# Ledger of designs, part 97: peptides against a protein of PDB entry 4U39

Target 1, 302 residues: chain A of PDB entry 4U39
Amino acid sequence: SIKVIGVGGGGNNAVNRMIENEVQGVEYIAVNTDAQALNLSKAEVKMQIGAKLTRGLGAGANPEVGKKAAEESKEQIEEALKGADMVFVTAGMGGGTGTGAAPVIAQIAKDLGALTVGVVTRPFTFEGRKRQLQAAGGISAMKEAVDTLIVIPNDRILEIVDKNTPMLEAFREADNVLRQGVQGISDLIATPGLINLDFADVKTIMSNKGSALMGIGIATGENRAAEAAKKAISSPLLEAAIDGAQGVLMNITGGTNLSLYEVQEAADIVASASDQDVNMIFGSVINENLKDEIVVTVIATG

## One batch from the design tools (peptide; made by RFdiffusion4, then SolubleMPNN)

Design b2_p17_7_s3 (from b2_p17_7, 5 letters changed)
Fold by OpenDDE base, seed 5:
Structure b2_p17_7_s3 (fold): chain B 302 residues (1-302), chain A 17 residues (1-17)
Amino acid sequence: as target 1 above (302 residues)
Amino acid sequence: MILLFFVGTAAELKNLL
C-alpha cells in the first residue's frame, strides 16, 4: 500500500489539496500537534501527536516540540504506517510540527521497511530568517531519514506565478506543487494501466538517492507535449540541470486525447536532456480531468 | 490508466523512441 502523511499545517494543507484533486490509490494520514487544525483535515486518518506534551495546543513554532511530540506518539505512528510499501512524508519546513515531527515519522517509515519519500517545501524568504534556519535543520534531518527527499524552494514558485499574486495564493501554489510531487510518483505506481510498474523498479531508482529536484511543465495546443517537456526540464523549481542526475522519473499526464506520438516526443526531449547512462523511469497517465492540457513532471534524483 | 511504461537508461529510451 501507499500512504501519504501530511505533517503539521503545511503538510495537512498539501494532503487536503491531494484529496480535493482526487489523487487515487493512496491512503491519507493527517498528523498534527494542534487538535483544532487537525479537525479541519479531509484525511480519513487523523492523528494527534504529543497529546501529553502539547495538550493539543500545537508546537509553538518550535521544531524540538514537534520532534518530541512524534517521539511520544511513536507506537501510534508505527501502527498507522504498518503494511505500507511506500510512504510519502509531506511537510512545510520552518514550522514547529512539520520541521520537527516529519524526520521522526520518516525514520519510523524507513525502519518499518517502506520506501520513504520526503516531499517538503523551503519557506519563502519573506517568512523570515528564523523559519529559513529551522527549515535547514529539518531538511538535514529529513535527508538522513528518507530514501529520497524532494525539496521545493518556495521562492522559485514566485517565478512561475503572477507578480501580483497574493501571499495566500503563493502558499496555495506551494500546496499544489507538493501535490504534483506526490501525484507524479504515486500515479506511476497506483494507477491501473496496460503495463503495471514493478515496485522493485521504483525502489531501484529512489532507494538511498538523497536529495531530489522536481520540474513541472504544463502546456496546451498542437506542440503541447514538446512545450510541457521543455518547461519541465527548464523549470524554475529545478535548482540544477537534470544532466547531472543519477536517476530520472518522468510522468506525462494528459486527457483522454493524449497520443502515443505526444508521449514519445515528450520522453525524447527529457531523455535527450539527461545523461545517457541515467536510470530512467517513464510513465504516461490518463487523467480525465485534464482537457487539452499535458502535464510533464520530472524528478531528478542523486 | 497508464498507457506506457519504461525502465532503463536514457540511451535505451532514445533507441526505443
Scores: peptide ipSAE 0.273, ipTM 0.868, DockQ to the pose 0.798
Fold by OpenDDE base, seed 3:
Structure b2_p17_7_s3 (fold): chain B 302 residues (1-302), chain A 17 residues (1-17)
Amino acid sequence: as target 1 above (302 residues)
Amino acid sequence: MILLFFVGTAAELKNLL
């Protein structure tokens, strides 16, 4: 089974966005120290952590409170994650609960023998230096606790949105990028297809790979497949070129009009930009909600 | 629904395309 655990405010917003976009074949768990914020989660499983420590009043933007809250609730976290083959841990780094609790939850998932993937954001520069420093500590702790850690630099989201984008919409786009990172992988495993991907192949590419980068490309029109693939490999979210990666996961998602030619064209572009000896997983997904759009997601590991 | 999968090297993928 695949479990997605959203940790703190940003992680829970990302989980809500996944549920709203009908991401299939995954179980959703919302974790928070704030009981009022947790009640707004759309997840079936809602877990309040550190109830004795925080009394449901949240972590006060302190990562040490988030850490201690997860440690207090270890047995409950173990029970909720039990029997998962794969666990996605999603959080916004720089806050109290997400930064402190996500590494503890990730370690619990890994100790249970699940393939543990972190999908986390770095805060925007405008959130201030304190959040950036807290995020750096949380990301360091996540690297030790996961098999693969996808880090989304929120400042790079400002390169793909309009300059007049309100702060609230920039946070919604960060939640959407977290969704795309989880969905880009989970759809390859959880979606029934003409050809099934073995979970063993995903384990080979994602186990003990450390940091990963994600690129996303979206396009419409006659050359949409090539344009989406080119945008994915040149994505502002990719802090490095994909040619240095030890593994590449590629998801091509389109509507019911997605052609074999479009799939081949997009796959050739990404394979041409990759190292020749790179271990690659490629999958094509039909999403009926995509009418004229193609979405290419590339995850570079190692 | 997933239509196509490939698992292998980037070189193997190019040779199949």
Scores: peptide ipSAE 0.287, ipTM 0.873, DockQ to the pose 0.814
Fold by OpenDDE base, seed 2:
Structure b2_p17_7_s3 (fold): chain B 302 residues (1-302), chain A 17 residues (1-17)
Amino acid sequence: as target 1 above (302 residues)
Amino acid sequence: MILLFFVGTAAELKNLL
């Protein structure tokens, strides 16, 4: 089974966004130290951690409280993650619960033998130096606790949105990018298709790969496949070119009008921008909610 | 619904396209 665990406020917002976008074939778990915030989760499984430590009042933006809360609740986390083949750990780094608890939860998933993928955000620079420093510590701890860590640099989201975008919408876009990172992988595994991807192939590309970067491209019109692929490989979210990657995961998602030619054109562009010896997984997905749009997601590992 | 999968190298993918 595939489990998505949202940790703290940002992780739970991302999980809510996944549920709202009907991301299929995954089980959702919401984890928080704040019992009131946890009650607002759309996840089927809601887990309060550190009930003795925090009394449900949250971590007070302290990562050490988030860490200790996950440690207090270790057995409960183990039982919730038991039998997962793959675990996505999603969080907004820089806060208390997400930053502190996500590495502990990821390590528990990894120790259970699940393929453990972190999908996390770095805070915006405007959230201040304290959040950036806390996030750096949390990201470092996540690297040791996961097989692959996708890090989304929130400041790069400001390059893909309008300059007049309200701060609240920039956070919603960060939640959406977290969704796209999880969905881009989970759809390749969990979506029924004409050909199913072997989970062993995903393990080969994602196991012990360390940091990963994600690019997203969206386009419409006659050249939509090529434009979406070009946008994905040149995405501001890619802090480095994909030609340095040891592995590439590519998802091409379109509506019911997605042609085989469009899939081939987009795949050729991404493969052409990659190292020739890079291990690549490519998948094409039909999403009936997409009309004229093609979405290309690229995840570069290693 | 997933239509196509490929697993291999980028070079192998280009040779199949």
Scores: peptide ipSAE 0.286, ipTM 0.874, DockQ to the pose 0.807
Fold by OpenDDE base, seed 4:
Structure b2_p17_7_s3 (fold): chain B 302 residues (1-302), chain A 17 residues (1-17)
Amino acid sequence: as target 1 above (302 residues)
Amino acid sequence: MILLFFVGTAAELKNLL
């Protein structure tokens, strides 16, 4: 089974966004130290951590409280993650709960033998230096606790949105990028298809790879496949070129009108930008919620 | 629904396309 665990406010907002977009074949778990915020989760499984430590009042933006809250609730986390083949741990780094608890939860998932993938955000620069420093510590702890860590630099989201985008919409876009990172992988495994991906192949590409980068491209119109692929490999979210990667995971998602030609065109662009000997997983997905859009997601590991 | 899937090298993918 695949489990997605949202940790703290940002992680839970991302999980809500996943549920709203009907991401299939995954179980959703919401984790928080704030009981009121946790009640707003759309996840079926809601877990309050550190109930004794925090009394449900949250972590006070302190990562050490988030860490201790997850440690207090270890057995409950273990039971919730038990039997998962893969666990996505999603969080906004820089806060209390997400930053402190996500590494502990990831380690629990890994110790249970699940393929553990972190999908986390760095805070925006405008959230201040304290959050950035807390995020750096949380990201370092996540890297040691996961098989693969996708880090989304929120400041790079400002390069793909309008400059007049309200702060609230920039956070919503960060939640959407977290969704795209999880969905880009989970759809390849969990979506029934003519050819199912062997989970062993995903495990080979993602196990013990450390840091990963994600690129996303979205396009419409006649050349949408090529445009989406070009946008993905040149995405502002990619802090490095994909040609240095040890593994590449590519998802091409379109509506019911996605053609084989469009899939081939997009795949050729990404493969041509990659090292010739790179291990690739490529999948094409139909999402009925997409009209005229093609979404290309590239995850570069190693 | 997954329509197409490939596992292999980028070179193998280019040769298949």
Scores: peptide ipSAE 0.277, ipTM 0.869, DockQ to the pose 0.807

Design b2_p17_7_s4 (from b2_p17_7, 7 letters changed)
Fold by OpenDDE base, seed 2:
Structure b2_p17_7_s4 (fold): chain B 302 residues (1-302), chain A 17 residues (1-17)
Amino acid sequence: as target 1 above (302 residues)
Amino acid sequence: MILFFFVGTAAELRNAL
């Protein structure tokens, strides 16, 4: 089974966005120290952590409180994650609960023998230096606790949105990028298809790979596949070129009109931009909600 | 629905395309 655990405010917003976009084949778990915020989750499983420590009032933007809250609730987290083959841990780094609890939850998942993937954001520079410093500590702790850690630099989201984009919309786009990171992988495993990907192959590419980067490309029109692939490999979200990666995961998602030629064209572009010996998983997904759009997601590991 | 999968090296993919 695949479990997605949203940790704290940002992680739970991302999980809500996944549920709203009907991401299939995953179980959703919402974790928070704030009981009021947790009640707004759309997840089937809602877990309040650190009830004794925080009394449901949240972590007060302190990562040490988030950490201790997860440690207090360790047995409950173990029970909720038990029997998962794969666990996605999603959080916004820089806050109290997400920054402190996400590494503890990730370690619990890894100790249970699940393939553990972190999908986290760095805060925007405008959120201030304190959040950036807290996020750096949380990301460092996540690296030790996961098999693969996808880090989304929120400041790079500002390069893909309009300059006049309201701050609230920039946060919604961060939640959407977190969704795309989870869905780009989970759809390859959990979506019923003509060919199913062996989970063992995903485990081989993602196990103990450390940091990962994600690129996204979206395009429409006659050259949409090539354009989407080129946008993905040159994405502002990629802090490095994909040619330095030890592994590449590629998802091409289109509507019912997605052709085999378009799939091959996009795959060739990404493979040609990658190292010759890079371990690659490529998958094509049909999403009936996509009309004329192709979405290419690239995850570079190592 | 998943239509196609490939697992291998980037070189193997380029040679298969």
Scores: peptide ipSAE 0.366, ipTM 0.899, DockQ to the pose 0.788
Fold by OpenDDE base, seed 5:
Structure b2_p17_7_s4 (fold): chain B 302 residues (1-302), chain A 17 residues (1-17)
Amino acid sequence: as target 1 above (302 residues)
Amino acid sequence: MILFFFVGTAAELRNAL
């Protein structure tokens, strides 16, 4: 089974966005130290951690409280993650619960033998230096606790949104990018198809790969496949070129009108931008909610 | 529904396309 665990406020917002976008074939778990915030989760499984430590009042933006809360609730986390083949740990880094608890939860998933993928955000620079420093510590701890860590630099989201985008919408876009990172992988595994991807192949590309970068491209019109692929490999979210990656995972998602030619065109663009010897997983997915859009997601590992 | 998947090198993919 595939489990997505949202940790703290940002992680739970991302999980809510995944549920709202009908990301299928995954089990959702919401984890928080704040009982009131946790009640707003749409996840089927809701877990309050550190009930003795925090009394449900949250971590007070302190990562050490988030860490201790996850440690207090270790057995409950183990039970909730038991039997998962893959675990996505999603969080907004820089907060108390997400920053402190996500690495502990990731380690628990890894110790259970799940392929453990972190999908996390760096805070916006405007959230202040304290959040950036806390996020750096949390990202470092996540890197040691996961097989692959996708880090989304929120400041790069400001390059893909309108300059007049309200701060609240920038956070919603960060939640959407977290969704796209999880969905881009989970759809390749969990979506029924003519031929299912072997989970062993995903393990080969994602196991013990460390840091990963994600690029996203969306396009419409006659050249939508090529445009989406070009946007994905040149995405502002890619802090480095994909030609330096040891592994590339590519998802091409379209509506029911997605053609084999469009799939081949997009795949060729991404493969041509990659190192010749890079291990690639490529998959094409039909999403009936996509009308004329093609979405290309590229995850560069290593 | 998954229409197509590929597992291999970028070079192998380019040769298969």
Scores: peptide ipSAE 0.350, ipTM 0.893, DockQ to the pose 0.808
Fold by OpenDDE base, seed 4:
Structure b2_p17_7_s4 (fold): chain B 302 residues (1-302), chain A 17 residues (1-17)
Amino acid sequence: as target 1 above (302 residues)
Amino acid sequence: MILFFFVGTAAELRNAL
């Protein structure tokens, strides 16, 4: 089974966005130290951590409280993650709960033998230096606790949205990028298809790879596949070129009108931009919620 | 629904396309 665990406010917002977009074949778990915020989760499984420590009042933006809250609730986290083949741990770094608890939860998943993938955000620069410093510590701890860590630099989201985008919408876009990172991988595994990807192949590319980068491209119209692929490999979210990666995961998702030609065109663009010897997983997915859009997601590991 | 999967090297993918 695949489990997605959202940790703290940002992680839970991302999980809500995944549920709203009907991401299939995954179990959703919401984790928080704030009981009121946790009640707003759309996840089927809701777990309050650190109930004794925090009394449900949250972590007070302190990562050490988030860490201790997850440690207090270790047995509950273990039971919730039990039997997962893969665990996505999603969080917004820089806060209390997400920053502190996500590494603990990731380690629990890894110790259970699940392929553990972190999908986390760095805070926006405008959230201030304290959040950036807390995020750096949380990201470092996540890197040790996961098989692969996708880090989304929120400041790069400002390059893909309108400059006049309200701050609240920029956070919603960060939640959407987290969704795209999880969905881009989970759809390759969990979506029934003509050819199922062996989970062993995913393990080979994602196990013990450390940091990963994600690129996303979206396009419509004529040449949408090529445009989406070019946008993905040149995405502002890719802080490095994909030609230095040890592994590449590519997802091309389209509506019911996605053609084999479009799939081939997008795949050729990404493969041509990659190292010749790079291990690739490529998958094409039909999402009925996509009309005329093609979404290309590229994850570069290593 | 998944339409197509490939697992291999980028070179193998390019040769298969």
Scores: peptide ipSAE 0.356, ipTM 0.894, DockQ to the pose 0.812
Fold by OpenDDE base, seed 3:
Structure b2_p17_7_s4 (fold): chain B 302 residues (1-302), chain A 17 residues (1-17)
Amino acid sequence: as target 1 above (302 residues)
Amino acid sequence: MILFFFVGTAAELRNAL
């Protein structure tokens, strides 16, 4: 089974966004130290951590409180993650709960033998130096606790949104990018297809790979596949070129009008931009909610 | 529904296209 665990406010917002977008084939778990925030989760499983430590009042933006809260609730986390083949741990780094608890939860998932993928955001620079420093510490702890860590630099979201985008919408876009990172992988595994992906192949590309980068491209029109692929490999979210990656996971998602030619064209663009010897997983997914859009997601590992 | 799936090297993918 695939489990997605949202940790703290940002992680839980991302999980809500995944549920609202009908991401299939995954089980959702919401984790928080704030009981009021946790009640707003759409996840079927809601877990308050550190109830004794925090009394449900949250971590006070302190990662050490988030860490201790997860440690207090270790047995409950283990039971919730039990039997997962894959665990996505999603969080906004820089806060108390997400930064402190996500590495502990990831380690628990890994110790249970799940393929453990972190999908986390770095805070915006405008959130201040304290959040950036806390996020750096949390990301470092996540790297040790996961098989693959996708890090989304929120400042790069400002390059893909309009300059007049309200601050609240920039956070919503960060939640959406977290969704796209999880969905881009989970759809390849959980979606029934003409050709089944072996979970062993996913493990080969994602096990013990450390940091990963994600690129997203969206396009419409006659050349939409090529445009989406070019946007994905040149995405502002990619802090490095994909040609340095040891593994590439590519998802091409389109509507019912997605052609084999469009899939081939997009795949060729990404493969041509990658190292010749890079291990690639490529999949195409039909999403009936996509009309004329093609979405290309590229995850570069290693 | 997955329409197309590939596992291999980038070179193998380019040769298969």
Scores: peptide ipSAE 0.366, ipTM 0.898, DockQ to the pose 0.817

Design b2_p17_8_s1 (from b2_p17_8, 5 letters changed)
Fold by OpenDDE base, seed 4:
Structure b2_p17_8_s1 (fold): chain B 302 residues (1-302), chain A 17 residues (1-17)
Amino acid sequence: as target 1 above (302 residues)
Amino acid sequence: MEVLLVGTKDEVLAALR
């Protein structure tokens, strides 16, 4: 089974966005120290952590409170994650609960023998230096606790969206990028296809790989496949080029009009931008909610 | 109907032909 655990406010907003987009084949778990915020989760499983420590009033933007809250609730977290083959831990870094609890939850998942993937955001620069410093500590702790860590630099989202984008919409886009990172991987595993990927192949590419890079490209029109693929490999979300990556996970998602030619064209662009000896996992997905859009997601590991 | 093809590039391309 695949479990997606949203940790704290940002992680729970991302999980809500995943549920709203009908991401299939995954179980959703919402974790928070704030009981009121947790009640707004759409997840089937809702877990309040650190009830004794926080009394449901949240972590007060303190990562040490988030950490201790997860430690207090370790047995409950173990029970909720038990039997998962794969666990996605999603959180916004820089806060109290997400920053402190996500590494503890990730370690619990890893200790249970699940393939543990972190998908986390760095705070926007406008959230202030304190949040950036807290996020750096949380990201370091996540890197030790996961098999693969995808870090989304929120400031790079501002390169994709209009500069006049309201702060609330920038956070919604961060939630959407978190969704795309989880879905881009989960679709490759959870959705029965004409060719089913062996979960062992995913483990080979993702186990103990440390930091991964994620690129996303979206395009429409006649050259949409090539444009989406080019945007993915040159995505502002990529902190480096993918040419040195030992593993690549590629997802090409289109509407019912997605052609074999478009799939091949996009795959050839990403493969040509990768190492010749790269272990590539490739997926093609038809999503009926996509009209004329193609979405290419590239995750580079190693 | 959601259709997924997952595998190596060559396997996916072979199945789509």
Scores: peptide ipSAE 0.025, ipTM 0.663, DockQ to the pose 0.333
Fold by OpenDDE base, seed 3:
Order: C-alpha cells, then structure tokens, then sequence
Structure b2_p17_8_s1 (fold): chain B 302 residues (1-302), chain A 17 residues (1-17)
C-alpha cells in the first residue's frame, strides 16, 4: 500500500490539493499540532500529534516543538504507517510542525521498512531569513531520515508564474508542485494499467539515493510531447542538469488522445539528456482531465 | 527501454489506436 502523509500546514494543504485532483490508489493522512487547522483537512485519517505538549494550539513556528510533538505521538504514527510499502512525507519547511515533525515521521516510516520519500518545499525569500534557516535544519534532518528527498525551491516557482501573482496564489502553486511530485510517482505504481511498474524497480531507483531533483513540463499543440519533455529537463525547479543522475523516473501524462509516438518522442528527449549508464524508468498515464495537455514529470536521483 | 502504459486497459488500447 502507498500512504501520503501531510505534515503541518503546508503538508496538509498539499494533501488537500492531491484529494481535489483525485490522486488514486493512495491513503491520505493529515498530521498537525494545531487541532483547528487539522479539522480543515480533507484526509480520511486525521492525526493530532503532541496533544499533551501543545494542547492542540500548534507548534508556535518552533521546529523543536514539532519534533517533540511527533516523539510524543510515536506509537500513533507507527500504527497509522503499519503495512505501508511506500510512504510519501510532504511538508512545507520553515514552520514549526512541518520542519520538526516531518523528519521524525519519515524515520518511523523507514524503520517500519517502507520506501520513504520526502517531498518538501523551501520557503519563499519573502517569508524571511528565520524560516529559511529553520528550513535548512529540517531539510538536513529529512536527508538522514528518508530514502529519497525531493526539495522544491519555492523561489523557482516565481520564475514560472506571472510577476503580478498574489502571495496566496504562489503558495497554491507550491502546493500544486508538491502534488505533481507525489502524483508523478504514485500514478506509475497505483494506477491499474496494461503494463504496471514493478514496485521493486521503483525501490531500486529510490532506495538510499539521498537528494533528488524534480522537473515539470506542460505543453499543448502539435509538438506538445517534445515541448513538455524539453520544459521538464530545463525546468526552473531543477537546481542542476539531469546528465549526472544515476537514476531517472519519468512520467508522461496525457488525455485519451495521447499517442505512442508522443510517448516515444518525450522519452527519447529525456533519455538523450540523461547519462548513458542511467537507470531510467518511464511510464505513460492517461488522465481524461488533461484533454489536449501533456505533462512530463522527471525525477532525477543519485 | 520498456514503455509502461499505466491506465485502464480500455484507455491504453484507445491511446494506442
């Protein structure tokens, strides 16, 4: 089974965005120290952590309170994660609960023997230096606790949106990029197809790989497959080129008109931009909601 | 490299036509 855990405010917003986009074949768990914020989650499973420590009033933007809250609730987290083959831990780094609790939850998932993938954001520069410093500490702790860590630099999202984009819409786009990172992997495993990925192949690419890079490309029109693939490998979300990656996971998602030629064209572009000895897995997903759009997601590990 | 076509049997067969 695949479990997605949203940790704190940003992680729970990302989980809500996944549920709203009908991400299939995953169980959703919302985790928070704030009981009022947790009640707004769309997740089936809602877990309040650190109830004795915080009394449901949240972590006060303190990562040490988030950490201690997850440690207090360890047995409850273990029971919620039990029997998962794969666990996604999603959070906005720089806050109290997400920054402090996400590494503890990730370690619990890993200790249970699940393939543990972190999908987290760095805060925007406008959120201030204190949040950036807290995020750096949380990301360091996540790297030790996960098999693979995808870090989304929120400031790079500002390169792909309009300059007049309101601050609230920039956070919604960060939640959407977190959704795309989880869905890009989970659809390849959880969606019933003619040929499904073996979970063992995903485990080979993602186990003990440390930091991963994610690129996303979206296009429409006659050359949509080639354009989406080129946008994915040159995505502002990539902090480096994918040519040095030891493993690549590619998802090509399109509508019911997605052709085998388009899938091959997109795969050839990503393969040509990768190392010659790269272990590459790629899947094609049909999503009726995309109509004329193609979405290419590239995750580079190693 | 094997192309893994993920989706319902009917959706994948429709996309391959």
Amino acid sequence: as target 1 above (302 residues)
Amino acid sequence: MEVLLVGTKDEVLAALR
Scores: peptide ipSAE 0.027, ipTM 0.564, DockQ to the pose 0.104
Fold by OpenDDE base, seed 2:
Structure b2_p17_8_s1 (fold): chain B 302 residues (1-302), chain A 17 residues (1-17)
Amino acid sequence: as target 1 above (302 residues)
Amino acid sequence: MEVLLVGTKDEVLAALR
């Protein structure tokens, strides 16, 4: 089974966005220290952590409170994660609950023997230095607690959105990028295809790989596959080139008009931008909600 | 949502032939 855990406000917003976009084949768990915020989650499983410590009033933007809240609720977290083959831990770093609790939850998942993937954001620079420093500490702790950590630099989202994009829409886009990171992997595993991916191959690419890079490309028109692939490998979300990556997960998603030629063309572009000895897993996904768009997601590990 | 082809590079490229 695949479980997605949203931790704190940002993680729960991302989980809500996943549910709204009908991400299938995964169980959703919302975790928070704030009981009122937790009630707004669309997840089937809602877990209040640190009920004794916080009394449901949240972590007060303190990561140490978030950490202690997860430690208090360890047994409850273990029970909720039991029997998962894979666990996604999603959070916005820089806050109290997400920054402090996500590493603890990730470690619990890993100790249970689940393939543990962190998908987290760095705060925007405009959120201030305190959030950036807290996020850096949380990301460091996540890196130790997960098999693979995807870090989304929110400031890079400002390079892919219109300059006039309201701040609230930039946060929604961060939630959407978190969604794409989880969905880009989960769709490859959770949905039966003509070729079924062995979960062992996913484990080979993602186990103990540390930090991963994520690129996204979207295009339309006659060359949409090639353009989407080129945009993915050159994505502003990539903090480095993918040429040194030992593993690559690629997802190409299109509408019902997605051709096998377009899939091959996109895969060849991503493969050519990767190491010659790269372990590449890729999948072709049909999304009926996509019209003429192709979305290429690249996750580079190693 | 439907996944058509998922696998290693070699498996999927072989299936596309």
Scores: peptide ipSAE 0.236, ipTM 0.819, DockQ to the pose 0.381
Fold by OpenDDE base, seed 1:
Structure b2_p17_8_s1 (fold): chain B 302 residues (1-302), chain A 17 residues (1-17)
Amino acid sequence: as target 1 above (302 residues)
Amino acid sequence: MEVLLVGTKDEVLAALR
């Protein structure tokens, strides 16, 4: 089974976005120290952590409170994660609960033998230096606790949205990018295709790989597959080129009009931008909600 | 939502030919 755990406010907003977009084949768990915020989760499983420590009043933007809250609730987290083959831990770094609790939850998942993938954001620069410093500590702790860590630099989202985008919409786009990171991987595993991917191949690419980079490309029109693939490998979300990656996960998602030719063209572009000896996992997905758009997601590991 | 093809690059590319 695949479990997605949203940790704290940002992680739970991302989980809500995943549920709203009908991400299939995954179980959702919302974790928070704030009981009122947790009640707004759409997840089936809602877990309040650190109830004795925080009394449900949240972590007060202190990562040490978030950490201790997860440690207090360790047995409950273990029971909720038991039997998972894969665990996604999603959080907005820089806060109290997400920054402190996400590494503890990730370590619990890893200790249970699940393939543990972190999908987290760095805060926007406008959230202030304190958030950035807290996020750096949380990201460092996540690296030690996961098999693969995807770090989304929120400031790079401002390069892919309109300059007049309101701050609230920039946070919604961060939630959407977190969704795309989880969904781009989970769709490759959770849904039977014409060719079934062995979960062992996913483990080979993702186990003990440390930091991963994610690129996203979206395009429409006659050359949409090639354009989406080119945008993905040159995405502002990529902190480096994918040519040095030991592993690549590629997802091509299109509408019912997605052709085998478009899939081939996009795959060839990403493959040509990768090392010749790269372990590449590829998937093509039909999403009926996509009309004329193609979405290419590339995750580079190693 | 349907996954058409999932596999290694070589497996998927072979199936597309």
Scores: peptide ipSAE 0.037, ipTM 0.680, DockQ to the pose 0.403

